# Peptides against a protein of PDB entry 5T59: the designs that were tried, part 202

Target 1, 112 residues: chain A of PDB entry 5T59
Amino acid sequence: TTPTMQSTSLLTEHLGYPPISLVDDIINAVNEIMYKCTNAMEKYLMQRNIIGKKDFSDEIKIGTAKLESLLENSVDKNFDKLELYVLRNILSIPSDLLEENRFRLLHHEKLV
Target 2, 90 residues: chain B of PDB entry 5T59
Amino acid sequence: EHIRFQRLVQVCNKALEESIRKLQSWEKIHECFPNYGQTREGIENLTVCQQQVIKLWSNLSRVEFDAIFHERSIEEKLNQLDDLINKARS

## One batch from the design tools (peptide; made by RFdiffusion4, then SolubleMPNN)

Design b2_p30_1_s1 (from b2_p30_1, 13 letters changed)
Fold by OpenDDE base, seed 5:
Structure b2_p30_1_s1 (fold): chain B 112 residues (1-112), chain C 90 residues (1-90), chain A 30 residues (1-30)
Amino acid sequence: as target 1 above (112 residues)
Amino acid sequence: as target 2 above (90 residues)
Amino acid sequence: MKELEKIQKEREKKKEEAKKKREERRKELA
């Protein structure tokens, strides 16, 4: 079921925060992790930048940047899919619960 | 009975796995360091680096996602949502 | 290096485009 304003409101009340906030936390976290990983790669290799008296610093910097871009693209793609799935299939309210009588039930259960 | 939180964990794991998959390719790693990877030491360094970054990815994501789920009380909330839906359909 | 700078610029461009696309999808879901 596609999220609606009503669904969002109900879920926000239930969760104590908008559903999108959870997704934002997840996406922000993975982005942070991504950059930590690529930074770690660069640092590790830069500590080992000289092989046989040849300095590979430039190649390492370029290479790690390319890997970062690759990872970033993959993260964006997969977590965009995740966002849609979570909002549509996990943090969703079936249409029958969006009816007035069911709305009251949800609200009543919270208050009791 | 309770299915939503399980699904959330599953899709998160899937997204993480799919995201790191390209870094699991030695070919792709090597292609980024064509000259460095032609040296014995370079290959060794890249190999270790690849393994470590994948582990770091896994460990950090586990810790951070668990923290998020805890802070958002998402398991409890999703279980409650399942219960509400089941009750409404009974 | 020029190459590194180019990569950085391209990355920023892609990030911006992705952000825009995400925002558009969110509007559709709202």
Scores: peptide ipSAE 0.290, ipTM 0.916, DockQ to the pose 0.776; fails the geometry check
Fold by OpenDDE base, seed 1:
Structure b2_p30_1_s1 (fold): chain B 112 residues (1-112), chain C 90 residues (1-90), chain A 30 residues (1-30)
Amino acid sequence: as target 1 above (112 residues)
Amino acid sequence: as target 2 above (90 residues)
Amino acid sequence: MKELEKIQKEREKKKEEAKKKREERRKELA
């Protein structure tokens, strides 16, 4: 099920930040890593762009761009799934803890 | 007992592994460099490049994700959440 | 350097687009 506003509020209080912030950090990090990897690949190949009398610079640029797109699509798909799973199943509060008595308990535990 | 942080690590690793899987395919790599990959030297360069990228992906993701988990104190927070849930159910 | 700068700018643009796309999806799911 989709996280409720109540769950978000309680988790924000518990974590010290909104649950979505963790996911944002993860996704931002993987995107940064992704482009570092593709950049490294392109640079490596561009340093080896001439074989014999042929210059493969254009092919290398195009090929690297294609691989980058492929990786981007895969990252997007897999980390969208990750976001949903984390928010629904990891950073979630069971319904029994959303009762008023349990709500107060969570608040009390934080203050103690 | 404490299960949420373990699950977080597991799903992160799975997402990373699934994301890089296509780059682990030599066929996919070669398809992007059809003429370059027809040369002996080109094949050698692509092979090394593929290996290096995969290693870089693995190393950077490990370092960065660990840093995030530390900065967000997520292991401690998730363990506490597990404890609270268990207490509520007892 | 010039080529690298262009590539870097394009990547930054892609990052922002991806971020925007995520935000839009989140709004739609809410």
Scores: peptide ipSAE 0.288, ipTM 0.915, DockQ to the pose 0.181
Fold by OpenDDE base, seed 2:
Structure b2_p30_1_s1 (fold): chain B 112 residues (1-112), chain C 90 residues (1-90), chain A 30 residues (1-30)
Amino acid sequence: as target 1 above (112 residues)
Amino acid sequence: as target 2 above (90 residues)
Amino acid sequence: MKELEKIQKEREKKKEEAKKKREERRKELA
């Protein structure tokens, strides 16, 4: 089911923030983690860039960039799915609660 | 009775696991470092690097996601939502 | 370094496209 404006408003009131804000926090966090991981990987390997008499610095930089790209694509794909799922299935209000009577109940519960 | 927060945790874990899967592939790692990975030391370094990155991914995600969930009080809010729904249906 | 630059540019392009796609989906959800 597709989230409605009414659902978003009710959830925003309930949560104290828009539902999308939670998703944004999650996505921002994973992106930050991703870059920390790839940066750590590059630094680790760059500290070990010379084997024997050969310098692999260029290969390491290129290789790390490739891995980062792969990870970025995977993160994007999976967390886009996550966003849709969370907004549609977790941070959602069933249609029966969107009825007038149930709508009032939700507000009433907050006030009591 | 409370299901939404559990679902949130599950889908987050799944997304994290699926995302890191590419780095869990030794073949893909090696392909990115074809010459480096032909050396004994290179293989060793890549192996350690792979393991460390995966651990870092896991640890950071746990800490950061828990922090987000706490800051947003999402467990409580989702439990309340479940309760409201259940009450409305009773 | 030239190859790295190409990869970086491609990555940036992909990120922008993904961001755009994500934003479009969000509009559809509203």
Scores: peptide ipSAE 0.287, ipTM 0.916, DockQ to the pose 0.814
Fold by OpenDDE base, seed 3:
Structure b2_p30_1_s1 (fold): chain B 112 residues (1-112), chain C 90 residues (1-90), chain A 30 residues (1-30)
Amino acid sequence: as target 1 above (112 residues)
Amino acid sequence: as target 2 above (90 residues)
Amino acid sequence: MKELEKIQKEREKKKEEAKKKREERRKELA
């Protein structure tokens, strides 16, 4: 189920930060890694752009760009799914704990 | 029993694996470099490049995600959450 | 659901902007 305001508040208090912040960190990290990987690939190939008497620089640039696009699309798709799953199933509080009596217990445990 | 952190790690790994899958395809790599890949040296370079990129992807993701998890104390927090849930249900 | 959707939309916007910047950089290098 979709996170509620109550669950978000409780989790924020528990975590010390909003649940979405963790997801943001993950996604930002993977995006940075993606760029580093594609950049490394391009640099590696550009250092080897001449084979025989032919210069493949243009092909390398185009090809690397295509791969970057593919990777970006895949990252976007998969980490969107990850975000949904994490927020719904991992960083979530079961409904039974959101009941009045259970809620008190949660607060009590935090104070102890 | 603690389950949430394990799930987090699992879904992160899956997302990373699925994301890099297309780059693991030699055919896909070769298609992006049709003429370059027709040369012996080109094939060799692409092969090494592919391997290095995949390794870089894996290593960087491991290091960065572990750092995030540590900075956010997420294992501890998720374990505590599991404990709270289990206690409430007992 | 609405909150999550909002977050996703904002993220997509950011990614799109990032993509555009990447493409621009690629054009400059090409």
Scores: peptide ipSAE 0.225, ipTM 0.905, DockQ to the pose 0.034

Design b2_p30_1_s2 (from b2_p30_1, 14 letters changed)
Fold by OpenDDE base, seed 1:
Formats: structure tokens, C-alpha cells, sequence
Structure b2_p30_1_s2 (fold): chain B 112 residues (1-112), chain C 90 residues (1-90), chain A 30 residues (1-30)
């Protein structure tokens, strides 16, 4: 089911932070990792840019940039799906717990 | 009993695996370096580079995601959420 | 190179578009 304002509020109280903050951390982390990987690849190849009197520096730079673009597209697609799944199915509260009486139960359990 | 944290780990791993899939393709790698990859040394360098990048991806993602999960106490919080839901349904 | 600059430009544009799409999705979920 789609998250509601009430669900978000309850989860924020439970978690100590908004559910979206976790997703933001994950997405930010993978983006940073992606850059580190492509940078490492470029540096490795640039140290080996001359073969048979030919300088492949330009091709290496372009090639690594292309790979980065491919990786970025895949990351964006897969982690957008992840965000949707996490917010809908993991960091979610069933409708039966969103009733007024059940809402009080959640608060009670937190205080006890 | 506790299912949410397990699902979180699973979907994270799946997203990471699917994301790196293109770099696991030699054909895709070679296409990005058409002339460089026509040399013996170039092929060797690309092969090693491909392997190293995949390993780096795996290692960094494991360390960083575990750190996030710890900092956010997400396993404990999700387990508690499961318990609350199960209790309410009993 | 000119080609590299074009790739970088396209990448920047793509990132921005993706960011906008993500924001729209978040608004719809709220």
C-alpha cells in the first residue's frame, strides 16, 4: 500500500528519523561508491595508457566516462525501485494499525 | 517472525548486483575501449581492471551499507515493528 | 575532448532529470 502521512509520522517517531532518510543514506552511499569505482578504474588504466608507442589516454578517459554513464543509469533504475519497495513494503504500517485504537497501542508500547 | 530487515538486506543486495551487471559483461567493457582492447596488453589490463572494480564495488557497498544500518539501528527498529504488527494481529 | 565533454553534459542532464523524477515519486507517496 501507499504510505500515508499518518504512517510517516508514526514511523518517524518509532525510528527517530523519517523513513526517507534511510533511503537517502543508501542512495548517497551507492553514488559515492560508484564514483570511487570509476575513478579507480580510470587511474588504473591511465597508468597503463601507452602501448606500442601509442597513447590511449583520450580513449581511456572517454571509455571510463561511458562506463560511468552506464553504471549510473543502472544504479538510478535499480535504486529507484528499491526506494519504492522499501517505503511501501518494509517501512510501512498495515492499515489495521492505523486505526485510532491501534495508534494508541503503538504509543503505549513505546512508553512502556 | 522477523521479516522486514531480511527483506531490506535482500533488496539492497539485489539492487547492487543488478547495478554492477553491465560491468560484468566483457562485451560492454570492450565496447568502451575499442582500440585499446585490440592490443594484447590492453586486453590484459582491462581484464584485471574489470575484476578489481567489481571487487571494490562489492567491498565498499558491504562496508558502507552495514555502517548505515548500524547508525540507523534499522535491524532493531524493524524487528520491533514486526513484533508490534504481530502482536496487534494476535 | 569534445566527445568527453558531450558525455559529461549528458550525464549532468540525466542526473537532474532523475532527481526530478525521484522528487515527484516522493510527493506522490506522501
Amino acid sequence: as target 1 above (112 residues)
Amino acid sequence: as target 2 above (90 residues)
Amino acid sequence: SKELEEIEKKRKEQKEKNKEKREKLRKELS
Scores: peptide ipSAE 0.381, ipTM 0.925, DockQ to the pose 0.814; fails the geometry check
Fold by OpenDDE base, seed 4:
Structure b2_p30_1_s2 (fold): chain B 112 residues (1-112), chain C 90 residues (1-90), chain A 30 residues (1-30)
Amino acid sequence: as target 1 above (112 residues)
Amino acid sequence: as target 2 above (90 residues)
Amino acid sequence: SKELEEIEKKRKEQKEKNKEKREKLRKELS
């Protein structure tokens, strides 16, 4: 089931915000978390960059960047799927509720 | 009766778990630090780092997602949505 | 350093592609 304009409007009224806003919050949060994690990893390793009088700073920077890229790709893919699922299956209104009579019920419930 | 919020939590957890899977792979970690990981100290550092990052990922995601769900009152709203749907079908 | 620069470049490109992909997905849902 694909969201319709009517569904979006009804859900926006019900939620007090557009359904996509929730997804945006989630995605923004995970992105922030992702960079915090990779930054922490880099800092941790950079504090331990010298082993046996050998400086691994360059390798650490490159390695952490590679891991970040892998994580970014994974986050993007998985949370795109999440967005699709949430908007289609969670923040959705069944067709039977999109009928005129059902629309009135939603408004009625809000006003009562 | 109320299923939507549970599903939301479930899919969020799934997305988080699937996302961090790359960092859970020691092989992937080692591949990124081929020379560093050939040293004993390097292996130890990478091991600790991997564990800490995964924990940080888990903790931060829990806190942030809970905050989002609270700020958006999503549990209540989804429960209400479930109720509306059930009422309409009754 | 050269490799790092390449990785960063690829990352930027990937982010842009992902953004476009996400936008397309949203359009399909509208």
Scores: peptide ipSAE 0.369, ipTM 0.923, DockQ to the pose 0.863
Fold by OpenDDE base, seed 5:
Structure b2_p30_1_s2 (fold): chain B 112 residues (1-112), chain C 90 residues (1-90), chain A 30 residues (1-30)
Amino acid sequence: as target 1 above (112 residues)
Amino acid sequence: as target 2 above (90 residues)
Amino acid sequence: SKELEEIEKKRKEQKEKNKEKREKLRKELS
């Protein structure tokens, strides 16, 4: 089921932050990690850019950029799926709890 | 009883694994460095580089995701959510 | 290089497209 404004509000109250904030943290983290990885790759290869008498610096720069693009696309795809799954299936409230009677339960537990 | 946090960990791991999968392909790596990879030293360098990047990916993701989960207290919060749901259904 | 420039251009375009897709998804979820 698609999250509602009500569920978002309830979860925000429960979590102390909007559910999407968790996803944002995860996505931001993986993006940072991704660029660190590709940068490390480029640096490693650039330190080994000369083989024999040939300089492969240009090829290394282009190649690492291609790999970065490939990884970026994969990260985007997979973590978009993750976002959807988390918000719909993990950080979700069953419909029966969204009814008025069950709405009180969450507030009651917080107050007690 | 508590299932949501487990699911979160699982889907995170899955996303990480699937994201790095293409870098695990030697063919993909080699295609990006066609001339460099035709040299013995180039192949060796690419091989080591590939392995190190994958390890770096795994290590950094583990550390960072654990930090996020801790900072957001997500295990506790998800367990509480499970408990609330179970209580409501009882 | 020209090739690198093209790659960077495509990356920027792709990032923008992906961002738009994510935004649409989030709007649908809200």
Scores: peptide ipSAE 0.375, ipTM 0.924, DockQ to the pose 0.768
Fold by OpenDDE base, seed 3:
Structure b2_p30_1_s2 (fold): chain B 112 residues (1-112), chain C 90 residues (1-90), chain A 30 residues (1-30)
Amino acid sequence: as target 1 above (112 residues)
Amino acid sequence: as target 2 above (90 residues)
Amino acid sequence: SKELEEIEKKRKEQKEKNKEKREKLRKELS
């Protein structure tokens, strides 16, 4: 189910931050890691760019760029799916807890 | 009993695994370096590079995601959420 | 390299498209 405004508010109160903030942290982290990986790859190969007196620097730069693009697209796809799943199925409140009586229970537990 | 945090870890791992899958393909890597990969040394370098990148991906993601989960206290919060749900349904 | 520039250009375009797609999905969830 799609998250409601009420569930978002309750979760924000419970978590101390909006649910989307967690997802943002995850996505930002993986993007940073992605570029670190591709940069490391390029640097590693550029340290080994000459083989048999032939310079492969241009091919290495182009090749690593292609792989980076491929990885970037895959990261985007998979973590968009992750975002949707997390917000709908993990950081979610069942409808029965959104009822008035159950809502009071949540507040009561917070105060205790 | 407590299931939400476990699911979070699972879907994170799955997303990471699926994301790096293309780089796990030797054929895909070789296609990006057609001439470089025609040399013995080039093949060796690409092989090591592939392995190192995958390891770096795994290690960095583990460290960073664990840090995020800790900073956000997400395990505790999700466990509490599970408990609240269970109480409401009891 | 002209080829590298083209790759970078396409990457930028794809990144923008993905960003727009993500934003659309987030709006649908709100």
Scores: peptide ipSAE 0.376, ipTM 0.924, DockQ to the pose 0.810

Design b2_p30_1_s3 (from b2_p30_1, 14 letters changed)
Fold by OpenDDE base, seed 3:
Structure b2_p30_1_s3 (fold): chain B 112 residues (1-112), chain C 90 residues (1-90), chain A 30 residues (1-30)
Amino acid sequence: as target 1 above (112 residues)
Amino acid sequence: as target 2 above (90 residues)
Amino acid sequence: DKELKEIEEKMEEQKKKAKERREALRKELE
């Protein structure tokens, strides 16, 4: 099921904001969390960068960067899927409610 | 009766879980630190680091997503939507 | 403070890079 302009308008009125705004909040949040996590990982390891007589700082920086990239790609993939699912299946109005008589019902309920 | 908010929570949790999946792989972690991970101390540090970052991921996501859901009143709004749909179909 | 600033910068860069991908995805919803 593909969202329609009509559905978006009705949901925006119901929610008080466009459905996409919720998704944006979620994705922005996970993006922030992602970099906080990778930063924490790097900091933790950099505090433990010397083992014996060997300094592993360069390897740690490269390694954490690689993990960050992996996480970044995974986040992008999975939350793109989430966006589609939420907009199609959660923040959606069934076709039977996308009729004139049902529109009245929605507006009536809002006003009452 | 009310299903949409539950679905939202479920798909968020799934996305979070799938996103962190590769960091849960010790093999992937070790591959990024080939020499560091050959030392005893390195292995220990990587192990703790892996555990901590996964916990941080889980905790931060829970707190932030709950905040978003509250700020957007999404549970209430989705429940209302469910009710409207059910009423229309009855 | 400094670390937070760096994180914010990375976030902005990521958002910029992801924009085209998400726009394409949104077009699919049209």
Scores: peptide ipSAE 0.364, ipTM 0.927, DockQ to the pose 0.174
Fold by OpenDDE base, seed 5:
Structure b2_p30_1_s3 (fold): chain B 112 residues (1-112), chain C 90 residues (1-90), chain A 30 residues (1-30)
Amino acid sequence: as target 1 above (112 residues)
Amino acid sequence: as target 2 above (90 residues)
Amino acid sequence: DKELKEIEEKMEEQKKKAKERREALRKELE
């Protein structure tokens, strides 16, 4: 089902925050984790940049940048899918509950 | 009865797993370091680095996502939502 | 520290780029 303004309002009231805020938290977290991971990788390899009297610093920087790009693209793709799924199928209210009688039920349960 | 939170966890885990998939490929790692990876020490360093970054990814995501879920009380809220839906349909 | 600051800067840049993309996705849900 597709989210509606009504469902968003109801869920916001229920959750105490807009549904998209949860998704924002998740995506912000994974972005932070992503760059921490790639940074750690670069730092680890840069501490081991000289092998056999050869300096591989430039190759390491380029290589880690490529991996970062790959990870970034994959994160974007998969978590965009996640956002759609969560908002459509998890943080959603069935259409039958959006009717007048069911709408009152949600408010009634909260207020009583 | 309660299915929404379970699904949330599942899709989060799936997204995390799919996102790190390419870094799990030794071939993908090695091709980014063609000359470095031709040395014995380079291979060893890349191997350890790959393992460490994957573990770091897993550990950080677990900690951060659990924190988010807790701070947002999402399990409780989704369970309540399931209950409301089930009640309305009964 | 400097390292954390750099990470935050990258994150902010990515966040900005992703915002436009995600906004388009959200419009699909409206």
Scores: peptide ipSAE 0.373, ipTM 0.928, DockQ to the pose 0.215
Fold by OpenDDE base, seed 2:
Structure b2_p30_1_s3 (fold): chain B 112 residues (1-112), chain C 90 residues (1-90), chain A 30 residues (1-30)
Amino acid sequence: as target 1 above (112 residues)
Amino acid sequence: as target 2 above (90 residues)
Amino acid sequence: DKELKEIEEKMEEQKKKAKERREALRKELE
């Protein structure tokens, strides 16, 4: 079921915030975590950049950047799917509850 | 009865798992460090690094997502939503 | 602190790049 303006309004009232705000929090968090992880990886390897007489600093930087890009693409893909699923199937109101009589019920429950 | 919050947790975990899957591939890790990974010491470092980053990913995501869910009171709100829906259909 | 700042900068860049994608995604929900 596709979200409607009505469902968004009702859910916003129920949640105290727009449904997309939750998704935004989740996505923002995972983005932060992503870069923390890649940064940690780079730092770890850069502390171990010299093996024998060879300095691998450049390779480490490039390699870490590639992994970051790979992770970034995966995060974007999977959490875009998550956003769609959450908004359509979790933070959603069934059509039967969007009827006038059921709409009143939701408001009634809030007031009682 | 209460299903929405459970589903939220499930899809979050799935998204996290699928996202980190690429880093779980040793082959992909090694490909990014072709010369570094040709050394014994390099392989050891990459192995530890891979393990650490995956653990960090898991730990940070758990902490942050739990914090979000708590701050948004999402379990309670979703349970209430389930109850409302069930009541309406009764 | 410095490290955090760098991460935040990268995150902001990512947010900017993802804006159009997410906007399109949300429009799909309409």
Scores: peptide ipSAE 0.374, ipTM 0.928, DockQ to the pose 0.211
Fold by OpenDDE base, seed 4:
Structure b2_p30_1_s3 (fold): chain B 112 residues (1-112), chain C 90 residues (1-90), chain A 30 residues (1-30)
Amino acid sequence: as target 1 above (112 residues)
Amino acid sequence: as target 2 above (90 residues)
Amino acid sequence: DKELKEIEEKMEEQKKKAKERREALRKELE
């Protein structure tokens, strides 16, 4: 089912926040984690940048950047899918509850 | 009975697992460090680095997502939503 | 602290780039 303005309002009332806020938190978190991971990788390798007489600093920086881009693309793809799924299938209200009589039930339960 | 929170956890885990999959490929890692990875010591460093970053990914995700779920009271809220739906259909 | 700031900067840049994509996704749901 597709989210509606009505369902969003009801869910916001129920949750205490808009459904997209949860998704935003999740995606922001994974983005932060992503860059922490890639940064850690770069730092680890940069502390080991010299092997023998050769300095691999430039290669490490470029390589880590490539991996970061790869991870970023994957994160974007998968968490875009996640957002759609969550908003459509998890943070959603079935059509039968959007009927007037059922709609009042949701409000009633909140007020009790 | 209560299914929504379980699904949320599942889809989050799936997204996390799918996202890190590329970094789990040694070939992808090595391709990014073609000369560094031609040395014995480089290979060792890359191997450890790969393992550590994957673990860091997993650990940080677990901690942060759990914190979000707690702060948003999402398990409780989704359970309540399930209950409301079930009640309405009874 | 310095490292954290650098990460934050990268996050903001990525967020900006991703904004249009995510907004399009949300509009799709409407």
Scores: peptide ipSAE 0.375, ipTM 0.928, DockQ to the pose 0.214

